# Peptides against a protein of PDB entry 6RO1: the designs that were tried, part 197

Target 1, 216 residues: chain A of PDB entry 6RO1
Amino acid sequence: LGKEIEEYIHKPKYCLPFLQPGRLVKVKNEGDDFGWGVVVNFSKKSNVKPNSGELDPLYVVEVLLRCSKESLKNSATEAAKPAKPDEKGEMQVVPVLVHLLSAISSVRLYIPKDLRPVDNRQSVLKSIQEVQKRFPDGIPLLDPIDDMGIQDQGLKKVIQKVEAFEHRMYSHPLHNDPNLETVYTLCEKKAQIAIDIKSAKRELKKARTVLQMDEL

## One batch from the design tools (peptide; made by RFdiffusion4, then SolubleMPNN)

Design b2_p29_8_s1 (from b2_p29_8, 15 letters changed)
Fold by OpenDDE base, seed 1:
Structure b2_p29_8_s1 (fold): chain B 216 residues (1-216), chain A 29 residues (1-29)
Amino acid sequence: as target 1 above (216 residues)
Amino acid sequence: DAEEFYKIKERLEPFIDPSRFVKGEIYIY
């Protein structure tokens, strides 16, 4: 279900307005999980499909990612690899296809104007780590409906399924109460309450973070 | 569309016009 939501948010028509410099994004390429990085820039590349001649524009986002130092030495021919958990790694600007964005945060960081110095890039890693400390339950995500304005009915159905599933996980197996309709309406109300609690917790977390930022 | 891309790019210029803050965004400086 999380993967189904990702299939919507990584579409250029939805995510491009939110790829501002400093936006926190999560990057995953097959087996390579880079975790959270910071958007630096994005570009549109004209791509022509070799077999159809159809113009299929490729959107490339430059993301500052934590990379292994070993992968950088071989960078002439090899793609950057994520830093191992046990290594320090190095922050590098990596061109990433937009469909490889697995998450988009509501958080934007101030980034140094010059990212050529290693120290400036590593300072951004410190900022990401500070954000992670402020959000122990995870970095806040943009809401695909409320923040990103996605009106797709398929996404709404997916979200409803996620909410119903979350509700079923938190609801003790309601014994065979014969009135399935009342249980469904109660489950929908409780799912709506869970959404409202999750939204209220997100708003409270946003408010706390703004307050904590004003105290810093 | 190219025009939408340019509008987005203009919107993404590093001078965060405060008027362009999306409701619910958190900025950490």
Scores: peptide ipSAE 0.025, ipTM 0.611, DockQ to the pose 0.108
Fold by OpenDDE base, seed 2:
Structure b2_p29_8_s1 (fold): chain B 216 residues (1-216), chain A 29 residues (1-29)
Amino acid sequence: as target 1 above (216 residues)
Amino acid sequence: DAEEFYKIKERLEPFIDPSRFVKGEIYIY
């Protein structure tokens, strides 16, 4: 179900209006999960399909991502790799195809004007980490319907199924599992978190979803 | 600031060659 939602949100017609500078996005490329990064910019490039001569527009998002230092050394020839869990990594602006965006946050950060200095890029990582601390249950997502305005009936059905599944997960008394209290506490925590995320999202919406770095 | 944002764009845009993009790849420039 999450993947089905992703298939909608990463479509340029839906996501491009929300790819403003400072928008938090999650980037995943096959097995490589870069986690949360920050949109710097996006561009539309004209690509000509070799077989049809048809113009296939390629949308590229420049995303500030935490990359392995090893991948940066080979950056001229090799694809970016995410920082290893035990590695500090380095924040680098990486051109990413729009369809590799796995999530779009309601959070938008103020970013340094000049991202050329390493310190400025690393400061953004600190800001992302602070946002993650404020949202221990996950960085809040844009709602595909309420925030992104997607009117697709297929998506609405998927969302309804997700909501129904979540409701069932929260309402289903796992009556007989001795770990029920742990599951209930996790479910209540998740439900409270969903409420807190929804509340925080409403507050962020009132604040125009823009967080100043100085307020982080 | 929109102006500095455009400067970053201008700096990075020349490195984005669509002809080099393979579907599903992320490039560092």
Scores: peptide ipSAE 0.016, ipTM 0.413, DockQ to the pose 0.018; fails the geometry check
Fold by OpenDDE base, seed 4:
Structure b2_p29_8_s1 (fold): chain B 216 residues (1-216), chain A 29 residues (1-29)
Amino acid sequence: as target 1 above (216 residues)
Amino acid sequence: DAEEFYKIKERLEPFIDPSRFVKGEIYIY
């Protein structure tokens, strides 16, 4: 179900308006999970489908990602790889196809204007780590409906299924399996944060509506 | 709930710019 939501979010027609500089995004390429990075910019590339000759524009987002130092040494010949969990890694600007964005955060960072210096890039990693510290249950996501404005009925059905599944998981007295409690606590925390963000966004929408009404 | 909004905001202060806290965006320094 999470993957089904991802399939909507990473579509250019939905995500491009939210790929502003400083936006936190999660990047996944097959088995390589880069985790959270920061959008630097994006570009449209002309692509021609080999079989139809149709123009299929590719969208490439430059994302500041935590890469392994080993992969960077070989960057002339090999694609950048994510830093290992035990590795410090180095932040690098990596061109990423937009469909490889597995998540988009509501969080935007102020990024240095010049990302050529290593220290400036590494400062962004510190900022990401601070955000992760502030959100121990996970970096907040853009709501695909409330924030991104996706009106697709298929997505709405997926979200309803997720909500129903989460509700069933929380309502089921699976009190007796200790391994389930750890998964549940993580899921509950993630769900609570999602609820809190959704609630916050609803209140912000109301506040803006009231402010607009007071200015009329 | 307005209270939950403020809790999130307070948790992120002073790292966020409240003036840029718009729907769907949280700005962090």
Scores: peptide ipSAE 0.042, ipTM 0.538, DockQ to the pose 0.151
Fold by OpenDDE base, seed 3:
Structure b2_p29_8_s1 (fold): chain B 216 residues (1-216), chain A 29 residues (1-29)
Amino acid sequence: as target 1 above (216 residues)
Amino acid sequence: DAEEFYKIKERLEPFIDPSRFVKGEIYIY
Protein backbone atom coordinates (compact mmCIF):
# COMPACT_ATOMS: atom_id res chain seq x y z
CA LEU B 1 0.00 0.00 0.00
CA GLY B 2 2.83 2.42 0.76
CA LYS B 3 4.46 1.51 -2.52
CA GLU B 4 1.17 2.10 -4.32
CA ILE B 5 0.99 5.62 -2.86
CA GLU B 6 4.61 6.17 -3.88
CA GLU B 7 3.69 5.34 -7.47
CA TYR B 8 1.40 8.36 -7.47
CA ILE B 9 3.51 10.91 -5.59
CA HIS B 10 6.66 10.39 -7.68
CA LYS B 11 4.81 11.14 -10.92
CA PRO B 12 6.09 14.43 -12.37
CA LYS B 13 2.52 15.66 -12.88
CA TYR B 14 2.02 15.66 -9.12
CA CYS B 15 5.42 16.14 -7.50
CA LEU B 16 7.16 18.78 -9.67
CA PRO B 17 5.30 21.74 -8.09
CA PHE B 18 6.65 20.63 -4.69
CA LEU B 19 10.29 20.11 -5.72
CA GLN B 20 11.35 23.60 -4.67
CA PRO B 21 14.90 24.21 -3.42
CA GLY B 22 15.15 23.13 0.21
CA ARG B 23 12.31 20.58 0.09
CA LEU B 24 13.11 17.45 2.08
CA VAL B 25 12.78 14.29 0.02
CA LYS B 26 13.58 10.64 0.59
CA VAL B 27 15.67 8.92 -2.06
CA LYS B 28 15.81 5.19 -2.58
CA ASN B 29 17.40 3.34 -5.48
CA GLU B 30 16.75 -0.40 -5.28
CA GLY B 31 18.86 -1.58 -2.32
CA ASP B 32 20.44 1.83 -1.74
CA ASP B 33 18.50 3.91 0.78
CA PHE B 34 19.93 7.42 1.00
CA GLY B 35 17.31 8.49 3.53
CA TRP B 36 16.33 12.15 3.69
CA GLY B 37 17.99 14.66 1.42
CA VAL B 38 17.28 18.20 0.29
CA VAL B 39 16.15 19.29 -3.17
CA VAL B 40 18.53 21.74 -4.81
CA ASN B 41 16.84 22.03 -8.22
CA PHE B 42 15.19 20.00 -10.98
CA SER B 43 15.55 19.86 -14.74
CA LYS B 44 13.63 18.39 -17.62
CA LYS B 45 15.73 16.15 -19.81
CA SER B 46 13.98 15.66 -23.09
CA ASN B 47 15.33 12.43 -24.48
CA VAL B 48 12.96 13.30 -27.31
CA LYS B 49 14.82 12.40 -30.40
CA PRO B 50 12.72 14.47 -32.83
CA ASN B 51 11.44 11.45 -34.81
CA SER B 52 10.99 8.78 -32.14
CA GLY B 53 7.54 8.77 -30.48
CA GLU B 54 6.52 10.26 -27.09
CA LEU B 55 9.39 9.21 -24.91
CA ASP B 56 8.05 10.66 -21.68
CA PRO B 57 10.39 13.46 -20.66
CA LEU B 58 12.82 12.35 -17.98
CA TYR B 59 12.88 14.65 -15.01
CA VAL B 60 16.05 14.85 -12.96
CA VAL B 61 16.09 16.39 -9.52
CA GLU B 62 19.37 17.40 -7.93
CA VAL B 63 19.26 16.27 -4.32
CA LEU B 64 21.79 16.90 -1.60
CA LEU B 65 22.34 13.41 -0.17
CA ARG B 66 24.57 11.85 2.46
CA CYS B 67 26.99 9.71 0.49
CA SER B 68 29.79 7.34 1.43
CA LYS B 69 33.30 8.75 1.14
CA GLU B 70 34.25 5.72 -0.95
CA SER B 71 31.61 6.61 -3.55
CA LEU B 72 32.94 10.17 -3.70
CA LYS B 73 36.41 8.95 -4.64
CA ASN B 74 34.93 6.94 -7.48
CA SER B 75 32.31 9.60 -8.31
CA ALA B 76 33.68 10.17 -11.79
CA THR B 77 32.59 6.73 -13.03
CA GLU B 78 30.58 4.98 -10.32
CA ALA B 79 27.11 5.36 -8.90
CA ALA B 80 26.68 7.20 -5.63
CA LYS B 81 26.36 5.01 -2.55
CA PRO B 82 24.60 6.01 0.66
CA ALA B 83 26.70 6.57 3.76
CA LYS B 84 26.98 3.53 6.02
CA PRO B 85 25.03 3.79 9.30
CA ASP B 86 28.28 4.09 11.28
CA GLU B 87 29.88 6.46 8.77
CA LYS B 88 29.63 10.24 8.92
CA GLY B 89 29.55 10.37 5.14
CA GLU B 90 29.62 13.52 3.06
CA MET B 91 26.76 15.57 1.69
CA GLN B 92 26.90 15.68 -2.10
CA VAL B 93 24.55 16.98 -4.77
CA VAL B 94 23.36 13.95 -6.72
CA PRO B 95 21.21 13.95 -9.85
CA VAL B 96 18.24 11.70 -9.15
CA LEU B 97 15.46 10.55 -11.44
CA VAL B 98 12.15 11.81 -10.04
CA HIS B 99 10.72 8.28 -9.80
CA LEU B 100 13.42 7.45 -7.22
CA LEU B 101 11.81 9.87 -4.75
CA SER B 102 10.13 7.62 -2.20
CA ALA B 103 8.75 10.45 -0.06
CA ILE B 104 8.24 14.21 -0.13
CA SER B 105 8.19 16.12 3.16
CA SER B 106 6.13 19.13 4.10
CA VAL B 107 9.42 20.50 5.46
CA ARG B 108 11.39 22.92 3.33
CA LEU B 109 14.79 24.08 4.61
CA TYR B 110 16.78 27.14 3.82
CA ILE B 111 19.93 26.05 2.02
CA PRO B 112 23.17 27.94 1.46
CA LYS B 113 23.34 29.78 -1.84
CA ASP B 114 26.74 28.22 -2.56
CA LEU B 115 26.86 24.45 -2.06
CA ARG B 116 30.37 24.05 -3.52
CA PRO B 117 32.08 24.30 -0.10
CA VAL B 118 31.92 21.05 1.89
CA ASP B 119 31.11 22.99 5.05
CA ASN B 120 28.00 24.49 3.46
CA ARG B 121 26.80 21.04 2.38
CA GLN B 122 27.53 19.57 5.82
CA SER B 123 25.58 22.40 7.47
CA VAL B 124 22.50 21.14 5.62
CA LEU B 125 23.04 17.68 7.15
CA LYS B 126 23.01 19.28 10.60
CA SER B 127 19.72 20.96 9.70
CA ILE B 128 18.22 17.63 8.54
CA GLN B 129 19.36 15.98 11.77
CA GLU B 130 17.78 18.78 13.79
CA VAL B 131 14.50 18.32 11.91
CA GLN B 132 14.68 14.59 12.64
CA LYS B 133 15.18 15.33 16.34
CA ARG B 134 12.11 17.57 16.31
CA PHE B 135 10.05 14.84 14.66
CA PRO B 136 10.87 11.65 16.59
CA ASP B 137 7.97 9.81 14.94
CA GLY B 138 9.38 10.68 11.52
CA ILE B 139 9.69 13.70 9.28
CA PRO B 140 6.20 14.80 8.19
CA LEU B 141 5.11 14.01 4.64
CA LEU B 142 3.04 16.01 2.23
CA ASP B 143 -0.50 14.74 2.14
CA PRO B 144 -1.09 13.54 -1.42
CA ILE B 145 -4.70 14.77 -1.40
CA ASP B 146 -4.76 17.77 0.92
CA ASP B 147 -1.29 19.18 0.20
CA MET B 148 -0.45 17.85 -3.28
CA GLY B 149 -4.00 18.11 -4.63
CA ILE B 150 -3.99 14.68 -6.29
CA GLN B 151 -7.55 13.91 -7.40
CA ASP B 152 -6.85 10.48 -8.87
CA GLN B 153 -9.58 8.00 -7.94
CA GLY B 154 -7.06 5.17 -7.84
CA LEU B 155 -5.11 6.98 -5.12
CA LYS B 156 -8.30 7.70 -3.19
CA LYS B 157 -9.12 3.99 -3.28
CA VAL B 158 -5.63 3.11 -2.04
CA ILE B 159 -5.98 5.62 0.79
CA GLN B 160 -9.41 4.23 1.68
CA LYS B 161 -7.94 0.73 1.78
CA VAL B 162 -5.15 1.96 4.04
CA GLU B 163 -7.64 3.68 6.34
CA ALA B 164 -9.90 0.63 6.38
CA PHE B 165 -6.92 -1.56 7.17
CA GLU B 166 -5.92 0.75 10.02
CA HIS B 167 -9.43 0.65 11.40
CA ARG B 168 -9.43 -3.14 11.22
CA MET B 169 -6.08 -3.28 13.01
CA TYR B 170 -7.32 -1.01 15.77
CA SER B 171 -10.58 -2.94 16.09
CA HIS B 172 -8.87 -6.36 16.16
CA PRO B 173 -5.63 -5.96 18.20
CA LEU B 174 -5.21 -9.76 18.44
CA HIS B 175 -4.11 -10.38 14.87
CA ASN B 176 -0.31 -10.36 15.18
CA ASP B 177 -0.02 -10.76 11.43
CA PRO B 178 3.63 -9.88 10.59
CA ASN B 179 2.35 -8.24 7.41
CA LEU B 180 0.43 -5.91 9.71
CA GLU B 181 3.70 -4.47 11.02
CA THR B 182 4.92 -3.40 7.59
CA VAL B 183 1.54 -2.01 6.59
CA TYR B 184 1.05 -0.59 10.08
CA THR B 185 4.40 1.18 9.89
CA LEU B 186 3.24 2.64 6.59
CA CYS B 187 -0.29 3.35 7.81
CA GLU B 188 0.88 4.69 11.17
CA LYS B 189 3.20 6.80 9.14
CA LYS B 190 0.18 7.98 7.13
CA ALA B 191 -2.27 8.54 9.97
CA GLN B 192 0.57 10.07 11.91
CA ILE B 193 1.31 12.03 8.72
CA ALA B 194 -2.22 13.46 8.71
CA ILE B 195 -2.04 14.40 12.38
CA ASP B 196 1.60 15.39 12.09
CA ILE B 197 0.96 17.45 8.93
CA LYS B 198 -1.29 19.67 11.01
CA SER B 199 1.16 19.62 13.91
CA ALA B 200 4.13 19.84 11.56
CA LYS B 201 2.69 22.81 9.72
CA ARG B 202 2.65 24.48 13.11
CA GLU B 203 6.08 23.18 14.08
CA LEU B 204 7.46 23.93 10.61
CA LYS B 205 6.61 27.52 11.30
CA LYS B 206 8.61 27.14 14.51
CA ALA B 207 11.40 25.13 12.84
CA ARG B 208 11.75 27.72 10.08
CA THR B 209 12.10 30.34 12.76
CA VAL B 210 14.81 28.34 14.56
CA LEU B 211 16.73 27.46 11.39
CA GLN B 212 16.63 31.10 10.36
CA MET B 213 17.94 32.06 13.80
CA ASP B 214 20.92 29.68 13.58
CA GLU B 215 21.94 31.16 10.22
CA LEU B 216 21.75 34.70 11.65
CA ASP A 1 11.53 32.27 -5.79
CA ALA A 2 12.06 31.21 -9.42
CA GLU A 3 15.15 33.44 -9.60
CA GLU A 4 16.90 31.63 -6.77
CA PHE A 5 16.07 28.36 -8.44
CA TYR A 6 17.81 29.39 -11.65
CA LYS A 7 20.86 30.71 -9.79
CA ILE A 8 21.31 27.39 -8.00
CA LYS A 9 20.88 25.51 -11.28
CA GLU A 10 23.55 27.57 -13.03
CA ARG A 11 25.99 26.93 -10.20
CA LEU A 12 25.40 23.19 -10.23
CA GLU A 13 25.38 22.69 -14.00
CA PRO A 14 29.17 22.24 -14.13
CA PHE A 15 28.87 19.31 -11.72
CA ILE A 16 26.27 17.43 -13.73
CA ASP A 17 27.40 15.39 -16.69
CA PRO A 18 24.15 14.28 -18.34
CA SER A 19 26.05 11.77 -20.46
CA ARG A 20 26.99 9.74 -17.39
CA PHE A 21 23.49 9.55 -16.02
CA VAL A 22 22.10 6.06 -16.51
CA LYS A 23 18.39 5.54 -16.05
CA GLY A 24 17.74 4.07 -12.62
CA GLU A 25 21.18 4.92 -11.25
CA ILE A 26 22.28 7.75 -9.02
CA TYR A 27 25.64 9.27 -9.85
CA ILE A 28 27.82 11.60 -7.90
CA TYR A 29 29.78 14.07 -9.98
Scores: peptide ipSAE 0.010, ipTM 0.441, DockQ to the pose 0.019

Design b2_p29_8_s2 (from b2_p29_8, 12 letters changed)
Fold by OpenDDE base, seed 3:
Structure b2_p29_8_s2 (fold): chain B 216 residues (1-216), chain A 29 residues (1-29)
Amino acid sequence: as target 1 above (216 residues)
Amino acid sequence: DAEEFYEIKKRLEPFIKSSQFKKGFIDIK
C-alpha cells in the first residue's frame, strides 16, 4: 500500500509543483535510504535522443542529503551513498531523479542562500533534526488528494484501502491488549520462519533441477 | 485472530511510522 501511494506521488505531473526550495523530501535509491533531505532546486533534463520517439522528459531535483564521507571523495564518478547510522556524514547537494522521491513533506525549511560552505549545509541538518524532534510520530506528509490535488481513481482506491485497514486495526480486540507487543513479536517470528521454509524449499527445488539437467 | 492483526499491522507499518497526513504548510525558521 505505501509503495502504491509512492508510485503516484513521485510522478512529475503531481510532485513538481511542490518541489520548492526548502521542501522536505525523502529519497530512496534501491537499497540506499538517504532518509529526509531538503530540496534545493529542480531542472528538466531533456534527453532528446534525436531518433528515439518523445522520451518523457527526465526531471532531476537537487536535494541536500546526508552522505557518507567515503562517497564524497568519489562523488565525481560514483553515486553518492547515504551516511551509515553510526556515521556523522556530511550534507551534500545530490542530483536525484524525481521518481526516487519516496515521500514529500508538508514542511518547508528556510535554507541558506549559499550552500557552498560546509557549515551552511550542516545547519540544514540541524534544522531537519529539530523538525524530527517536533514530530516524534514522523515528519508530516503532504496529503496526495487534499494537498497535492491528485484526482486519480486508482490512488483514491488505495487510500480507501488504507483507511479500511486502519479501521480494522483499531477495531481489533488485540489493539488494546496489554500483551500486544509480545503477541506481535511471536507472529513476526512465525511469519519469518514460514518465509525461510519457503525459501529453503525453493532452493532445494532449484538444486534438484540442476542435478537433473546435469544427468541429461 | 492474532495472525490477521499481524498482517494488518504489517501492511500499515509504512503509515504508522509516518505521521498521519497532516495538512498544512509548516514553515520552520
Scores: peptide ipSAE 0.138, ipTM 0.645, DockQ to the pose 0.501
Fold by OpenDDE base, seed 2:
Structure b2_p29_8_s2 (fold): chain B 216 residues (1-216), chain A 29 residues (1-29)
Amino acid sequence: as target 1 above (216 residues)
Amino acid sequence: DAEEFYEIKKRLEPFIKSSQFKKGFIDIK
């Protein structure tokens, strides 16, 4: 459900009006979660679709993100990597494709005009950390309907499903059960075992297929 | 019952870990 909402909000036609300098955004690229960063600017790039020759505009947002120091040394050839949890990291302006924005906050920060000095970039990290302290339950998100004005019926159906699940969760007898954490942990372990069994069965099937090909 | 609750929580995990939708814009200076 969260991913389904992300598929709407990261579309340029919906998110571009909200990508002002200082906007807090969350960036995720495949397995790399950069967490919360700050929009610096965005640009439109011309892209030609390889199969149709049609111009499909790509939107790149420059986002100030906490990056690993190792990724900065190879920045000429390698994509930036997020800082490890225990690493201080360094705030860097990273060009990000707009579809890699996983969340957009209602919060905007003041940012320094010149982000070339390290101290100016690191001051923004301090501001993000202050926002996180003010919002212990997480940085507030823009409402995709009320704030972003998305009128898509598919999105409305997804949100209605989310609200229905939330209602079921809060109305569930286990929600207020003092043993909830223990029961939840047991359910999680059971679910993980089921995933592992399914994975092992798939590997066994692949191995058998290889053996059958060697007998031919 | 417990399995249903687990499935609901797992589906809502992205929303629990990420803050609730809050209406309005907040400018922090």
Scores: peptide ipSAE 0.178, ipTM 0.702, DockQ to the pose 0.535
Fold by OpenDDE base, seed 1:
Structure b2_p29_8_s2 (fold): chain B 216 residues (1-216), chain A 29 residues (1-29)
Amino acid sequence: as target 1 above (216 residues)
Amino acid sequence: DAEEFYEIKKRLEPFIKSSQFKKGFIDIK
């Protein structure tokens, strides 16, 4: 459900009007979760598809993100990597393709005009952390319907499913159970074990297939 | 059923965090 909504909000036709300087956005690239960053600017790059000659514009947003210091040393050839959980990291302006935005906040920050000094960039991290403290349940999101004005019927169906699940959650006897966290953690562990067993079985099947091919 | 609740909550995890919409500029110095 979250991914299904993401597929709508990251589309340029919907999100571009909301990518103003200071907007909080969440960036995720494959396995790399940068978490929350701040929009610095937006640019449209003309791209030509090699096979069709069709103009496929690339939309790039420069986002101030917390990056690993190790990735910055090799920055000439390697993409920026997110800071490790225990790493302080360094705030860097990173060009991000708009489809890599996993969330857009209703919150906008005032940002320094000059982000070249490290201290100015790090001050923005402090501001993000202060926002996170004010919103312990999570940074507020733009509503895709009410705030972004998305009229897509597919999105409306996803929202209806979310509302139905919310109703089921709030009506569930465990919702108000004082042991909910313990029960949830046990269910999570059980689910993880089931995933691990399934993975191990797949690996075993692959290994057996290779052995059978070597015997032929 | 605890498993059903787990599945529901896991599916809603991205949305539970979004229930507080605050619009506007926050000047946090």
Scores: peptide ipSAE 0.170, ipTM 0.661, DockQ to the pose 0.388
Fold by OpenDDE base, seed 4:
Structure b2_p29_8_s2 (fold): chain B 216 residues (1-216), chain A 29 residues (1-29)
Amino acid sequence: as target 1 above (216 residues)
Amino acid sequence: DAEEFYEIKKRLEPFIKSSQFKKGFIDIK
C-alpha cells in the first residue's frame, strides 16, 4: 500500500508544486536510504529519448542529504552514499531524480540562504533532528488527495484500502488494550525471528549449492 | 488475533504518522 501510493506521489505532475525550498523529503536510491533531507531547488532538464527523439524531461531536485564522509572524498566520480547510523556524516546538496523521492512531508523548514558553508548545512541537520524529536511517531506526510490534489482512480482505490485497514485497526480489541505496546513488541520480535530464520535457510541453501558445484 | 493486528498496524505505519500532525511551516529557530 505505501509503495503503491509512492508510485503516484513521485510523479512530476503531482509532486513538483510541493518541491519548494525547505520542504522535507525522504530519498531512497535502491538499497541506499538517505532518510529525510531538505529540498534546496528543482530543475527541469531536457532529455531526448535516444530511440524516439521525443522530449522526455527529467526532473532533478537538489536535496540537502546526510552523506558519508567516504562518499564525499570521491564526490566527483562516485555517487553519494548515506551516512551510517553511527556516523556523524556531512550534509551535502545532492542532485536527485524526482522518482527517488519516497516521501514528501507537509513540513517546510527555513533554510540558510547560503548553503556553501559547512556550518550552514549542518545547521539544517540540527533542524531536521529537531523535527524528528517533535514527531516521535514520524515526520508528517502530505496527503496525496487533500494536499496534493491527485484525482487518479487507482490512487483512490489504494486510499480506500488504507481506510479499510484503519477501520479494522481502530475496531480491533487490542487497539485500546493497555498492554498493546508489549503485545506489539512481541509480535515484532516474532516477525524479526521469522525473517532471520528465512535468511539463514537461504544462506544454508546457497552454501550447499556451492559445495555441490565443487564436487562436480 | 495479535498477529493480524500487528500486520495491520505495520502496513498503516506510514499513514498513521501523517494524520495526527499539524500541516504547515515549522520554524525551528
Scores: peptide ipSAE 0.135, ipTM 0.627, DockQ to the pose 0.336

Design b2_p29_8_s3 (from b2_p29_8, 15 letters changed)
Fold by OpenDDE base, seed 2:
Structure b2_p29_8_s3 (fold): chain B 216 residues (1-216), chain A 29 residues (1-29)
Amino acid sequence: as target 1 above (216 residues)
Amino acid sequence: DAEEFLKIKKRLEPYIKSSQFVKGFIYIE
């Protein structure tokens, strides 16, 4: 159902008015989840449909995203990859097709005018992290109907289904289980431990590689 | 760092209105 909503919100006719500089957006490209980034700007590119010759404008949004350092070293032709959960990564301005926006936040951030310095880009990451801390249940989203003004009847039907599903979920006995928060906390801790182990293994591998080079 | 905190606060303050104005839509995946 979330995906069905995404099919509406990522349409240029609906989302472009909300792609102001500083807008928080979530970017997902196939298997690559970049998470939350910040809109820098957008541009319209002329595209010709191969089959009809009709002009189909492509919209590219430049989004400041947390990227892996490895992806930045690879040739300018390779698509940026998201930072691994255990990786610090680096904030980079990445051109993204508008249809790859999976979510749009009601939150906007003040961004530095000059994003060329690494420190300025990384300061935005710190701001995103602060927003995430303030919203532990998730960064607030634009309402497709109330905020974005989408009048599509198909979307309204999808939202009604989502609301019905939410109602069922909140009515589920497990949702009212006082131990649910404890279970979630334990699951989060387990996930964090797994990340820490993976990070430690990478550091160990790097250290071993350095030692092997010194023995040569 | 207190200075960094203040910079972040200043950056967020104009845009993060109180929760009363944040109509959150929950996307259920």
Scores: peptide ipSAE 0.020, ipTM 0.504, DockQ to the pose 0.048; fails the geometry check
Fold by OpenDDE base, seed 5:
Structure b2_p29_8_s3 (fold): chain B 216 residues (1-216), chain A 29 residues (1-29)
Amino acid sequence: as target 1 above (216 residues)
Amino acid sequence: DAEEFLKIKKRLEPYIKSSQFVKGFIYIE
């Protein structure tokens, strides 16, 4: 159900009006989950459809994301990677294709005007963390229907199912478990570890490919 | 730490949307 909702939300026609500076968004690129970041700005780039030659605009959102320091050192050659759960990382402005936005929050932050200083970028991370603390059940998301104005009937049905599920989830005795948050955090860490393993395997494969090329 | 908290609070509160929101759909299939 979440994926079905995402397929609507990340469409430019729906999400662009909500990509104001300071908007919290979640970014996921394939196996790389950056988690929550903050929109800095977005731009429309001219693109040409490969097959038709028609103009197909690409929408790129610049998002402050917590990146691994290692990936930043290699930023000239490699895409930024999300910080591992155990590392501090560094907040960087990363250009992200709009379709890589997995969620849009109802929360919008005040961001520093100058994001060039590291401290200013890191202050945004602190703000994100504060939001997370205030919303232990998760950062609140824009309602696709009521907030985003999506009129698709299929989506409405999905949302209704989600709402019903959420109601059941929040009414469940486990939801009131004082350890639930801890368990949830552990589950998130586990998921992140799985992502990290996948990423490491990809990097290993790349490295092997390079070595093979050097041996030729 | 307290001062930083207050600064962050000031930055956050005016920008939290008061409308209804969906909770946790990110984790719902």
Scores: peptide ipSAE 0.023, ipTM 0.481, DockQ to the pose 0.071; fails the geometry check
Fold by OpenDDE base, seed 1:
Structure b2_p29_8_s3 (fold): chain B 216 residues (1-216), chain A 29 residues (1-29)
Amino acid sequence: as target 1 above (216 residues)
Amino acid sequence: DAEEFLKIKKRLEPYIKSSQFVKGFIYIE
């Protein structure tokens, strides 16, 4: 259900008006979940589709994201990777295609004008952490209907399903279980491990493909 | 730590919409 909502909100016609500097956004690229980052700016790039020659504009948002230090060392050849849960990581400005935004928050932060200093970038991480502390149930999202003004009937149906699911979840006896938070944390860890495994397999496949191409 | 907290709080205060917005939508994977 979340993925179905993402298919609407990540469309440029809906999300671009809300990608102001300082907006909190969630970034996910395949198996790489960067979590919450902060919009720095966005740009429209002209792209030409190879087969049709039609102009298909690419929308790129620069997002300040928590990245692994390892990925930064290899930044010349490899895309930035999210920091591991046990890693401090480093906040970096990463160019992200708009369709990789999985969520948009109602929260907007003040950001330093100069993000070149590491301390300025890390200060934004502290701000994100403070927001997370204030919202233990999750960072508030823009309502796709009420805030973003999306009129699509398909989305309305998805929202109705989500609301029905939420109602069932809150009505379930397990929702009031004091161990629920522990269970969710374990589920999130398991999900992250699964993502990491998939990512590692993809990187291995890419490396093998490159080796095969170099042998040809 | 306290001073930094206060600075962050002051910076965030204008952008924190009321708790009423939090109840409206939960991201479900």
Scores: peptide ipSAE 0.020, ipTM 0.502, DockQ to the pose 0.037
Fold by OpenDDE base, seed 4:
Structure b2_p29_8_s3 (fold): chain B 216 residues (1-216), chain A 29 residues (1-29)
Amino acid sequence: as target 1 above (216 residues)
Amino acid sequence: DAEEFLKIKKRLEPYIKSSQFVKGFIYIE
């Protein structure tokens, strides 16, 4: 159900009005979860479909994301990679296709006017971390219906199902268990570890593939 | 830490709208 909501919110006709500088957005590219970043700007790129000649505009949002230091060394040739959970990482402005936005927050930050200095970029990370501390249950999201004004009936049905599910979840006796928060935190940590392991395995496979190609 | 907290608080206050959606929506498939 969450993915179905994402399919609506990442459509340019709905999300572009909310991609102002300083808007918190979550970026996910396949198995790479960058987490929360900050919108710097967006641009419309004219794309001509090679087969139809039809104009299919691509929308690119520049997002300040926490990237792996290793990724930054190869930034000229390789796609940015998210920082590992245990890594400090470095904040970098990354061009992201709009459909890779998995969430849009109601929170908007003031950003430095000049993001070229590393210290200015890292100051934004501190701000994101402070927002996360203030919202332990998660950074608040834009309401796709009330805030974003999406009128699609399919989305309304999805939202109703999500709300019904959430109501059942919150009404469950275990939800009032003070230990449940601990269990959820542990589950989230476990899920994150699983993602990290999968990422590390992919990196290892890529490294091996590169070594094999260099040996040929 | 306290000074930084206050600085960030002041910066966030104008933009934190009480969204009814602050319900911990877990995007569950």
Scores: peptide ipSAE 0.021, ipTM 0.525, DockQ to the pose 0.045

